# Peptides against a protein of PDB entry 4DOW: the designs that were tried, part 112

Target 1, 157 residues: chain A of PDB entry 4DOW
Amino acid sequence: TFSWVGRPLPNRKQFQQMYREICMKINDGSEIHIKVGQFVLIQGEDNKKPYVAKLIELFQNGAEVPPKKCARVQWFVRFLEIPVSKRHLLGRSPPAQEIFWYDCSDWDNKINVETIIGPVQVVALAPEEVIPVDQKSEETLFVKLSWNKKDFAPLPP

## One batch from the design tools (peptide; made by RFdiffusion4, then SolubleMPNN)

Design b2_p25_2_s4 (from b2_p25_2, 13 letters changed)
Fold by OpenDDE base, seed 2:
Structure b2_p25_2_s4 (fold): chain B 157 residues (1-157), chain A 25 residues (1-25)
Amino acid sequence: as target 1 above (157 residues)
Amino acid sequence: SNTQDEKELAERHKELLEQQALEEA
């Protein structure tokens, strides 16, 4: 179950209410608050790893009947999601914790909040920085580069 | 949405990352 936290933002669009935060109620009855700017896991297909995304916008779409709770996201891709024929372009074997900023517009960046599994930690690193392997970083994802379906590039500013 | 399925997927993600990190060490 998802519910909005706080009041709508002042600059609403037609048929949309904008929010900063949403509450996710999980099975044990506990609640998790997720804010714009945080990273989340999105439900994938059967037997596949969840997708990784950054929340850019939270909004209720009033044009739908009934109204739907939605989000705009920035997608990330895992190395194994990149076509086999293009993986060599990275020039190295990335650790499992590395993900890439998806720099393409061909993917729909609007999701239903009901597809959100939960929050995840994502840390941006400079190219020369190493991905740490410690207790705190075991479940942390790291991003150094973008992927635009053609090549890898530095992260966008 | 199915909260049970979501929880299972989240746990699977964590387990996979932990296993892969161990293999890379």
Scores: peptide ipSAE 0.040, ipTM 0.656, DockQ to the pose 0.016
Fold by OpenDDE base, seed 3:
Structure b2_p25_2_s4 (fold): chain B 157 residues (1-157), chain A 25 residues (1-25)
Amino acid sequence: as target 1 above (157 residues)
Amino acid sequence: SNTQDEKELAERHKELLEQQALEEA
């Protein structure tokens, strides 16, 4: 169950109410609050390897009946989501914790919030920085580069 | 949407990452 936290933000978008935060209520009574700007795991076909996304906007779509709780996201991709024929372009074997900024517009960046599995920590690093693989960082994902379906590149500003 | 199931899936993801980290060490 998902519910909005706080009042809608001032905006002029027709049929949309924007929010800063959403609450994910767990059946045991606990609650997880997720805010714009945070990273989340999105359910996919592979439940063990969900999609990774950054929340850019949270909004209720009033054009639908009933209104739907939605989000706009920036997608990230895992190395294994990159075509086998192009993986060599990275020039190295990445650790399992490395993800890539998806720099393409061909993916729909609008999701239903009900597909959110939960929050995840993502840290941006410079190419020369080492990805730490220790007990504290085992659950953290790291991003150094973008992927635009043609090649890898430095992260967008 | 089953929120409890989703939380469990998130935990499975974390466990997978931990296992992979151990294999890479």
Scores: peptide ipSAE 0.039, ipTM 0.659, DockQ to the pose 0.033
Fold by OpenDDE base, seed 1:
Structure b2_p25_2_s4 (fold): chain B 157 residues (1-157), chain A 25 residues (1-25)
Amino acid sequence: as target 1 above (157 residues)
Amino acid sequence: SNTQDEKELAERHKELLEQQALEEA
C-alpha cells in the first residue's frame, strides 16, 4: 500500500496535488519512504526484468474517480531493451549493471505508484569512468550515456 | 498490486545482478 507523506506542495494545476514523498508499506509491516529525485524499479511486463526510472513528480490525480496516486518519471533502458540491430552502436559490451538515459518522449512518463517495486541505487558516471564489477557494487546500476532510439550520446546536461 | 510480489521481484533483480557480476569477475 502507498500513502502520501507530508502536506501537498503549492501547485497551480487544478486537479493535481503534488507531494515530495510517498510511503510504501510492505506486507511484513516495514515501510519504505521514496522521494522525488530518487530512482525506483517499476514492474516489468510478465516475468521481464523491472524497468528503471527516476521520480520527477509525485501527485494525486484528482480528475480520476477514484483519485489515483501517480508519478511522473524519467525512464532508463537496459541494454537488452535496445533493438538488437542497434546495439552495435555502443561499440562495446556493457556490464549488466549499465543502464541508459532514455532521451525520447514517445514513452508515457506517467505511472501508477502501485507499479513501483522499490528503490534502487543509480550512479551517474563520466564516459571514461570504469563501471565497477565487484561485490561492493552488485546492487548498484550505473548510467554513462543516453539513448534516443537512434544513437548513444553523453548524458543530458 | 501485491507488495509481497513486488518485493520478490526486487529480490530477483538483485540476485540477477549479483550472479552476473560474479560471472564477469
Scores: peptide ipSAE 0.045, ipTM 0.665, DockQ to the pose 0.016
Fold by OpenDDE base, seed 4:
Structure b2_p25_2_s4 (fold): chain B 157 residues (1-157), chain A 25 residues (1-25)
Amino acid sequence: as target 1 above (157 residues)
Amino acid sequence: SNTQDEKELAERHKELLEQQALEEA
C-alpha cells in the first residue's frame, strides 16, 4: 500500500497534486519512505529483473477515475536490456551492477506507484572510476554512461 | 502488484546481483 507523506506542493499542473514523498507499507508492517530524487526498482515482467528509475515527480493524477498515485521517472537500463547486436559498442564487459541512463523519449516516463518494488541505491561515477564490486556494495548500482539506442555516451549534465 | 510480490521481487533482485558478483569473481 502507498500513501502520501506531507502536504501537497503548490499546484503546478491541472488535475495534479504533487508531493515530495510517498510511504510504502510492506507486508511485515514496516514502512519505507521514498522521496523525489531517489532511485527505485520498478516491477518488470514475471521472473525478470526489475527496472531501475529515478523519481522526478510524485503526483496524484486527478484526471483519472479513481485518482491514481503516479510518478514521473528517468529510466535506466541494464546491460542485458540492450540489444545483443549493440552491446559490443560498450567496448567492455560491464559488471552486473552497472546500469545506463536511458537517453530516449520513446519510453513512457509515467508510472503507477504501485509498480514500485522499493528503493535502490544508484551512484554516478566518472568513466575512469572503478565500480566497486564487493559484498558491501552488492545492492548498489552504478551509472557511468547513457544509452540512446544508438550508442553509449557520457552522462547528460 | 501486492506487497508480498514486491518483496519477493526485491529479494530476487538482491540474489541475482549476488550470484552475478560471485560468477564474475
Scores: peptide ipSAE 0.033, ipTM 0.648, DockQ to the pose 0.016

Design b2_p25_3_s1 (from b2_p25_3, 8 letters changed)
Fold by OpenDDE base, seed 4:
Structure b2_p25_3_s1 (fold): chain B 157 residues (1-157), chain A 25 residues (1-25)
Amino acid sequence: as target 1 above (157 residues)
Amino acid sequence: SIEDYYKELEKRAKEAMEKVAAERE
């Protein structure tokens, strides 16, 4: 289950009550807190890897009936989610831990928090920095570049 | 491995979603 943590932020949008943090309670009774600005894994298709997203906003959507706990996200894409015909544009074979900033607006960036699997660590690196694929970074994803469906580019500022 | 991590999270998520679905029915 998901529940809001803390007091709601001042209302900026009609029918949207905004929050800084949400709590997800898992089966063993433990709680995981996720805040705006953190990265999460979003449920994908049944036999597909989860999507990666950065939480931009957390809000209760009162426009829906019943009201829904939602998030606005910045999407990231995995290399294998990029069309095969375009993968060569990277010019290298990325490690499995590399993801890309999705620089397109064609994807709906609103999600239901119920689709959140859990938090994930994402680290931004400079293009010249090597992605560490060691024991310490085994569960960490790394981003160097953006993908805009046409080409790869440096990360947006 | 990161794959193992994802599998673990997916497992937890699946179980949680099943619970929610059951409550909705």
Scores: peptide ipSAE 0.032, ipTM 0.559, DockQ to the pose 0.057
Fold by OpenDDE base, seed 2:
Structure b2_p25_3_s1 (fold): chain B 157 residues (1-157), chain A 25 residues (1-25)
Amino acid sequence: as target 1 above (157 residues)
Amino acid sequence: SIEDYYKELEKRAKEAMEKVAAERE
């Protein structure tokens, strides 16, 4: 289902081979290429919507037997994933398309590539920019702010 | 819609995983 694309990147990490791109073969036989830096949907728990993440690294973990295809990600959270008691801190009711940069280290940022559902489009916006509602943006997620479990803040650089 | 997109991707992923599991049996 998943295979590496291209040669491994030069690195000095023991038991790890890093890659720029991975190929995902879907049910109909077609292939989807996913690269570092792209956004993906990650399989959620039962009866939960998929998680949103940005791919930071793609690597094969040779320390495991058999070797495991893995990724390091930057997590994003939906408004409804934020505790009810903290939602008021946003000061507004966000559209369903808005997600937030998760600025915490309590979540494991290593995943198995097999949990990747597929790619998704995420667009960063300035706080003053309005989230568009049209056909082009219908399947697009938007991020304006970060969430650090305490408050919302501007996006990190 | 985003919801429709999620459903489609989940469907594809589920089918793909089931196929892989079946091939490994």
Scores: peptide ipSAE 0.034, ipTM 0.561, DockQ to the pose 0.054
Fold by OpenDDE base, seed 1:
Structure b2_p25_3_s1 (fold): chain B 157 residues (1-157), chain A 25 residues (1-25)
Amino acid sequence: as target 1 above (157 residues)
Amino acid sequence: SIEDYYKELEKRAKEAMEKVAAERE
């Protein structure tokens, strides 16, 4: 169950109410608050690992009946989501914790909030920085580069 | 491990999605 937290933000988009925060109630009855700017896991397809995304906007789409709770996201991709034929372009074997900023517009960046699994920690690193493999970072994902379906590049500013 | 974390989250997600589906019916 998802519910909005706080008052709608002023915006100029017709039929859309924007929010800063959403509350996710999980099965055990506990609540998790997720804010714009945080990273989340999105439900994967058919036994696939969850997608990783950064929340850009939280909004209720009033154009739909009934109104739908939605989010606009910046996608990230896992190394294994990159075509096999292109993986060599990285020039190294990345750790399982590494993800890449998806620098393409071919993916729909609007999602239903119901597809949100939960929050995840994502840390941006410089290319020369080493991804830690200690126990403290086991649940943390790291991003160094972007992927634009053609090549890897430094992260966008 | 991160894999264990994801598995747990996936389990929660499936349960949540089932609930949503049930609410829509």
Scores: peptide ipSAE 0.034, ipTM 0.572, DockQ to the pose 0.058
Fold by OpenDDE base, seed 3:
Structure b2_p25_3_s1 (fold): chain B 157 residues (1-157), chain A 25 residues (1-25)
Amino acid sequence: as target 1 above (157 residues)
Amino acid sequence: SIEDYYKELEKRAKEAMEKVAAERE
């Protein structure tokens, strides 16, 4: 189950109540809090790895009946999600931990919070920085570049 | 490992969804 944490943020958007934090209650009774600006894993297709996204906004959509808890996200893509014919454009074999900033508008960036699996750590690196491969970084994803369906580019600021 | 982490999260999500589905019936 998902529930809002705190009071709605001041906003002038009609039919939307914005929040800073949401609480996920999991089966063992424990709670996980996720805030705007954090990264999350989002449920994919049955045999696919979860999608990676950064939470930009958390809001309740009052235009729907009943109101739904939603989020706006910045999408990231895994290397294996990039078409095979375009992967060579990277010019290297990326480690499994590398993801890419999705710089396209063709994907809907609105999601239902119920699709959120859980939080994940994402760290931005400069192109020349090496992705660490140690026990502490095994669960961390790293981003260096963006992907716009045409080519790779430096990470947006 | 990151793979183990993903598997655990997916397992938890699946169990949660099954519980919700059962409660709706």
Scores: peptide ipSAE 0.033, ipTM 0.551, DockQ to the pose 0.054

Design b2_p25_3_s2 (from b2_p25_3, 11 letters changed)
Fold by OpenDDE base, seed 1:
Structure b2_p25_3_s2 (fold): chain B 157 residues (1-157), chain A 25 residues (1-25)
Amino acid sequence: as target 1 above (157 residues)
Amino acid sequence: SIDDYYKELEKKKKEAMEKIAKERE
C-alpha cells in the first residue's frame, strides 16, 4: 500500500499532483518513506532481477479513474540486459552489483508505484574505483558508466 | 536487429510492470 506524504507540490500540469515523498506500507506493518532522488527496485518480468531506477518525479495521475499513483524515473540497466554483441564494448567483466545509467529518452519512464519493491542504495563510482564485494555491499548497487544502446560512456553530469 | 532487440525488451518490461500493477491495485 502506498500513500502520499505531505502536501502536493506546486505544478502547472493539469490533472497531476506532484509530491516529494511517498510512504510504502510493508506486510509487517512497518512503513518506508521514499523520496524523489532516491533509488528503487521495481518488480518486473518473472525470473528476472528487479529493475533499478532513480525517482525523479512522484505524481498522482488524476486523468484516470481512480487516480493512479505514479512515478517518473531514470532507468538503469543491468549488464545482462545489454545485447550480447555489445557487451564486449565494456572491456571488462562487471560484477553483479554494477548497473548502468540508461541514457535513453525514448523509453517510457513512467511507472506505477505499486511496482516498487523498495528502496535500494546506488553508489556512483569513478571508473578506477573498485566495487566492494563483501556481504555488506551485496545489497548496494554501483554505477560507473551510462549506456545509450550503442556504447558505454561517462555518467551524465 | 539491435533496435528490434530493445523494442522487444522494453515491451516485455512494460507489460510485466503493467501486469503487476494491475494485480496489486
Scores: peptide ipSAE 0.440, ipTM 0.888, DockQ to the pose 0.787
Fold by OpenDDE base, seed 5:
Structure b2_p25_3_s2 (fold): chain B 157 residues (1-157), chain A 25 residues (1-25)
Amino acid sequence: as target 1 above (157 residues)
Amino acid sequence: SIDDYYKELEKKKKEAMEKIAKERE
């Protein structure tokens, strides 16, 4: 279950209430707070690894009945989501922990918070920095490059 | 085509998420 934390942020959008933080209650009864700016794992297709995204907005969509808790996100993509014909452009075999900034603003970036599995740590690295693959960093994802459907590029500013 | 690839991929992702959201409501 999800619930809003704190008061709504001032906004002028009709039928939308903006928030900075949301609370996720998990099976053991504990609670996890997720804030705008953090990274999350999102449940996707069956037999597929979760999607990765950065939260940029949290809002309640009052245009729907009943109102839905939603988020606007910046998507990341995994290497296996890159077309086979384009994978060679990376010039290396990335570790499983590497993800890529999805530089495609035309794709729908709205989600229901119910699809969120939980928070995840994402670390930005310079191209020359080595991605650690040890057990301690197993749950951490790393991003060095962006993907714009055509080629890899440095991360946007 | 590559454009078709991404369109289908994005469609599948959206449908999957929508299904999950509905099931968890």
Scores: peptide ipSAE 0.438, ipTM 0.887, DockQ to the pose 0.767
Fold by OpenDDE base, seed 4:
Structure b2_p25_3_s2 (fold): chain B 157 residues (1-157), chain A 25 residues (1-25)
Amino acid sequence: as target 1 above (157 residues)
Amino acid sequence: SIDDYYKELEKKKKEAMEKIAKERE
């Protein structure tokens, strides 16, 4: 279950209440707080790795009945999400921990928070920096490049 | 085309997420 943390932020959007933080209650009774600006894993298709996204906005959509807790996100893509025919454009075999900034602003970037599995650590690296692929950092994802459906490029500012 | 490919892919992703959200809600 998810619940808002704190008071709604100032917002001019009708039917929307924006928040800075949301609380996710885990089955064991523990709670995880996730804030705007943090990264999350999002459950997608079965038998596939979860999607990765950065939380840009947290909001309750009051236009829906019942109101839904939603988020606007910046998507990342895993290497396996890149078309097979384009993977060679990377010029290297990325480690499993590498993700790519999805440079696709035209795609729907809204999600239901119920799809959130939990937070994840994402670290931005320069192209020349080495991605640490040890057991200690196995849960950390790394991003060096963006993907715009056609080619890889340096990360946006 | 590549554009068509991604349109379909994104559609599938969206549908999957919506399905999950509905099930978990």
Scores: peptide ipSAE 0.435, ipTM 0.886, DockQ to the pose 0.751
Fold by OpenDDE base, seed 2:
Structure b2_p25_3_s2 (fold): chain B 157 residues (1-157), chain A 25 residues (1-25)
Amino acid sequence: as target 1 above (157 residues)
Amino acid sequence: SIDDYYKELEKKKKEAMEKIAKERE
């Protein structure tokens, strides 16, 4: 169950109310607050690892009936989502914790908040920095590069 | 083609998420 936290942010969109924060209530009754700018795991295809995204906007879409709680996100991609024929372009075998900034503006970046599994920690690293694989960082994801369907590149500023 | 690959992949992802959303509504 998801519910808005706080008052809607000022905007001029007729059928959209934007918010800064949303509350996720899980089965045990506990609550997790997720804010714009945080990273989340998104449930997708069966038997696949969750998608990873950064929350850009939280909004209620009043143009739909009933209104939907939505988010706009910046997608990340996992190495296994990259075509096999292009993986060699990385020049190395990435650890499982590495994800890539999806530099593609043509892909739909709107999601239903009900697809959110929960927050996740994503840490940006410089190319020379080593991705830790210790137990404490096991659930942390790391990003060094972007992927634009053609090649890898440094992270956007 | 590579373009077809991404189109299909994105389609599958979108459909999967929509399915999940409907199930959880």
Scores: peptide ipSAE 0.443, ipTM 0.889, DockQ to the pose 0.787

Design b2_p25_3_s3 (from b2_p25_3, 13 letters changed)
Fold by OpenDDE base, seed 3:
Structure b2_p25_3_s3 (fold): chain B 157 residues (1-157), chain A 25 residues (1-25)
Amino acid sequence: as target 1 above (157 residues)
Amino acid sequence: SIDDYYKELKEKKDKAMEEIAKKRE
């Protein structure tokens, strides 16, 4: 289950209350707090790895009945989400820990927070930096490039 | 086509997330 943490932020949107932080309650009774700006794993198809996104906004959508706890996100894509015919454009075989900044506006960036599995660490690297694949970094994802459905490019600022 | 690929990918993504959201509501 999810619950808001703290008071709503100043907002001029009539039917939306914005928050900085949300609490995710886990089965064992423990709680995980997730904040705007953090990265999360989002549940997709069972036979696929979770989606990866950066939280941009957390808000309750009062226009819906009942109100829904939502997030606005910046999507990442995994290499396997890139069309097979375009994967060669990378010019290398990426490690499993590499993800790509999705540089397109064609996808809805709104999600229900109930789809969030949990937080994940994402580290931005320069092209010349090596992605560590040792045991200590196994749970960390790395991003070097963006993908805009046509080609790879350097990360946005 | 490439456009069809992304369309299908988006549809699958949305459907999966919607089902999860409904289940967990």
Scores: peptide ipSAE 0.427, ipTM 0.879, DockQ to the pose 0.829
Fold by OpenDDE base, seed 5:
Structure b2_p25_3_s3 (fold): chain B 157 residues (1-157), chain A 25 residues (1-25)
Amino acid sequence: as target 1 above (157 residues)
Amino acid sequence: SIDDYYKELKEKKDKAMEEIAKKRE
């Protein structure tokens, strides 16, 4: 169950109400608040790891009937989402916790919040910094590079 | 082709999310 937190933000978009925060109620009855700017795991295909994204906007889409709670996101990609023929461009075997900033605008950036599994910690690292692989960092994802469908590059400014 | 790869990847992503959204309504 998802519900909006706080008052809607001022905006000029017809049929859309913008918010800063949403509340997610989980199975044990506890609640998790997720805000714009945080990172989330999004349910993917069967037998696949969840997608990773940064929340850019939270909004209710009143153009749909019934209205849908939605988010605009910045996508990340996992190494396994990189084409096999391009993986060698990384020059190393990344740990499972490494993700890449998707530096393209060709994908739809809107999701239904119902697809969100929960928040996740994403830490940006310099290229020379080592990604820690231990129990403490098991739930943390790390990003060093962007991916633009052709090659890896430093993170966008 | 690479373009076809990303087209298929996007379609799979969209389909998966749509199905989950419908189930959780």
Scores: peptide ipSAE 0.428, ipTM 0.880, DockQ to the pose 0.807
Fold by OpenDDE base, seed 4:
Structure b2_p25_3_s3 (fold): chain B 157 residues (1-157), chain A 25 residues (1-25)
Amino acid sequence: as target 1 above (157 residues)
Amino acid sequence: SIDDYYKELKEKKDKAMEEIAKKRE
């Protein structure tokens, strides 16, 4: 269950109310607040790791009937989402915690907030920095590079 | 092609998320 936190933000889009924060109620009854700018795990295909994205906007889409709680996101991609033929371009075997900034999206990148599993910590690192892969950081994802369907590149500004 | 790959990937992603959303609503 998701509910908006706070008052809607000013925006010009008809039928859309934008918010800064959303509350996610989980099965144990606890609540998790997720804000614009934070990173989330998004449920995808069964038996696959969840998608990773940065929340860019939170909004209720009143144009839909019934209205839907949505988010606009910046996608990350996991290494396994990169075409097999291109994976060699990385030049290394990335740890499971590494994700890549998806630098190709011109479309809305809209999701239904109901797909959100929960927040996740994403840490940006310089290419020369070592990704700490230990028990303490097992839930933390790391991004060093972007992926633009063709090649890896330094992270965008 | 790579373009086809990502087209399919997008479709799979969208479909999966849509199904999940419907299931959870």
Scores: peptide ipSAE 0.431, ipTM 0.880, DockQ to the pose 0.717
Fold by OpenDDE base, seed 1:
Structure b2_p25_3_s3 (fold): chain B 157 residues (1-157), chain A 25 residues (1-25)
Amino acid sequence: as target 1 above (157 residues)
Amino acid sequence: SIDDYYKELKEKKDKAMEEIAKKRE
């Protein structure tokens, strides 16, 4: 169950109410608050790892009936989402915890918040920094580079 | 082609998320 936290933010879009924060109620009754700017795991295909995204906007889409709670996101891609023929461009074998900033505007960035599994920690690293792979940081994801469907590049400013 | 790959990937992602959304709503 998802519910908005706080009152709507000022915006000029008709039929949309923007919010800074959303509350996710877990099965055990506990609540997790997720804010714009945080990173989330999104339920993906069966037998696949969850998608990873950064929340850019939270809004209720009143143009739909019934209204839907939505988010605009910045997508990340996992290494296995990179075409096989392009993976060599990385020049190294990345750890499982590495993700890449998807630097393209060809995808819809809107999701239904109901697809959100929960928050996740994403840490930006310099190329020379080592990604720690241990039990302590197993749930943490790391990003060093962007991917624009053609090549890897430094992270956007 | 690479473009076809990403088109297919996008479609798979959209489909998966739509199914989950319908299930949870």
Scores: peptide ipSAE 0.429, ipTM 0.881, DockQ to the pose 0.808

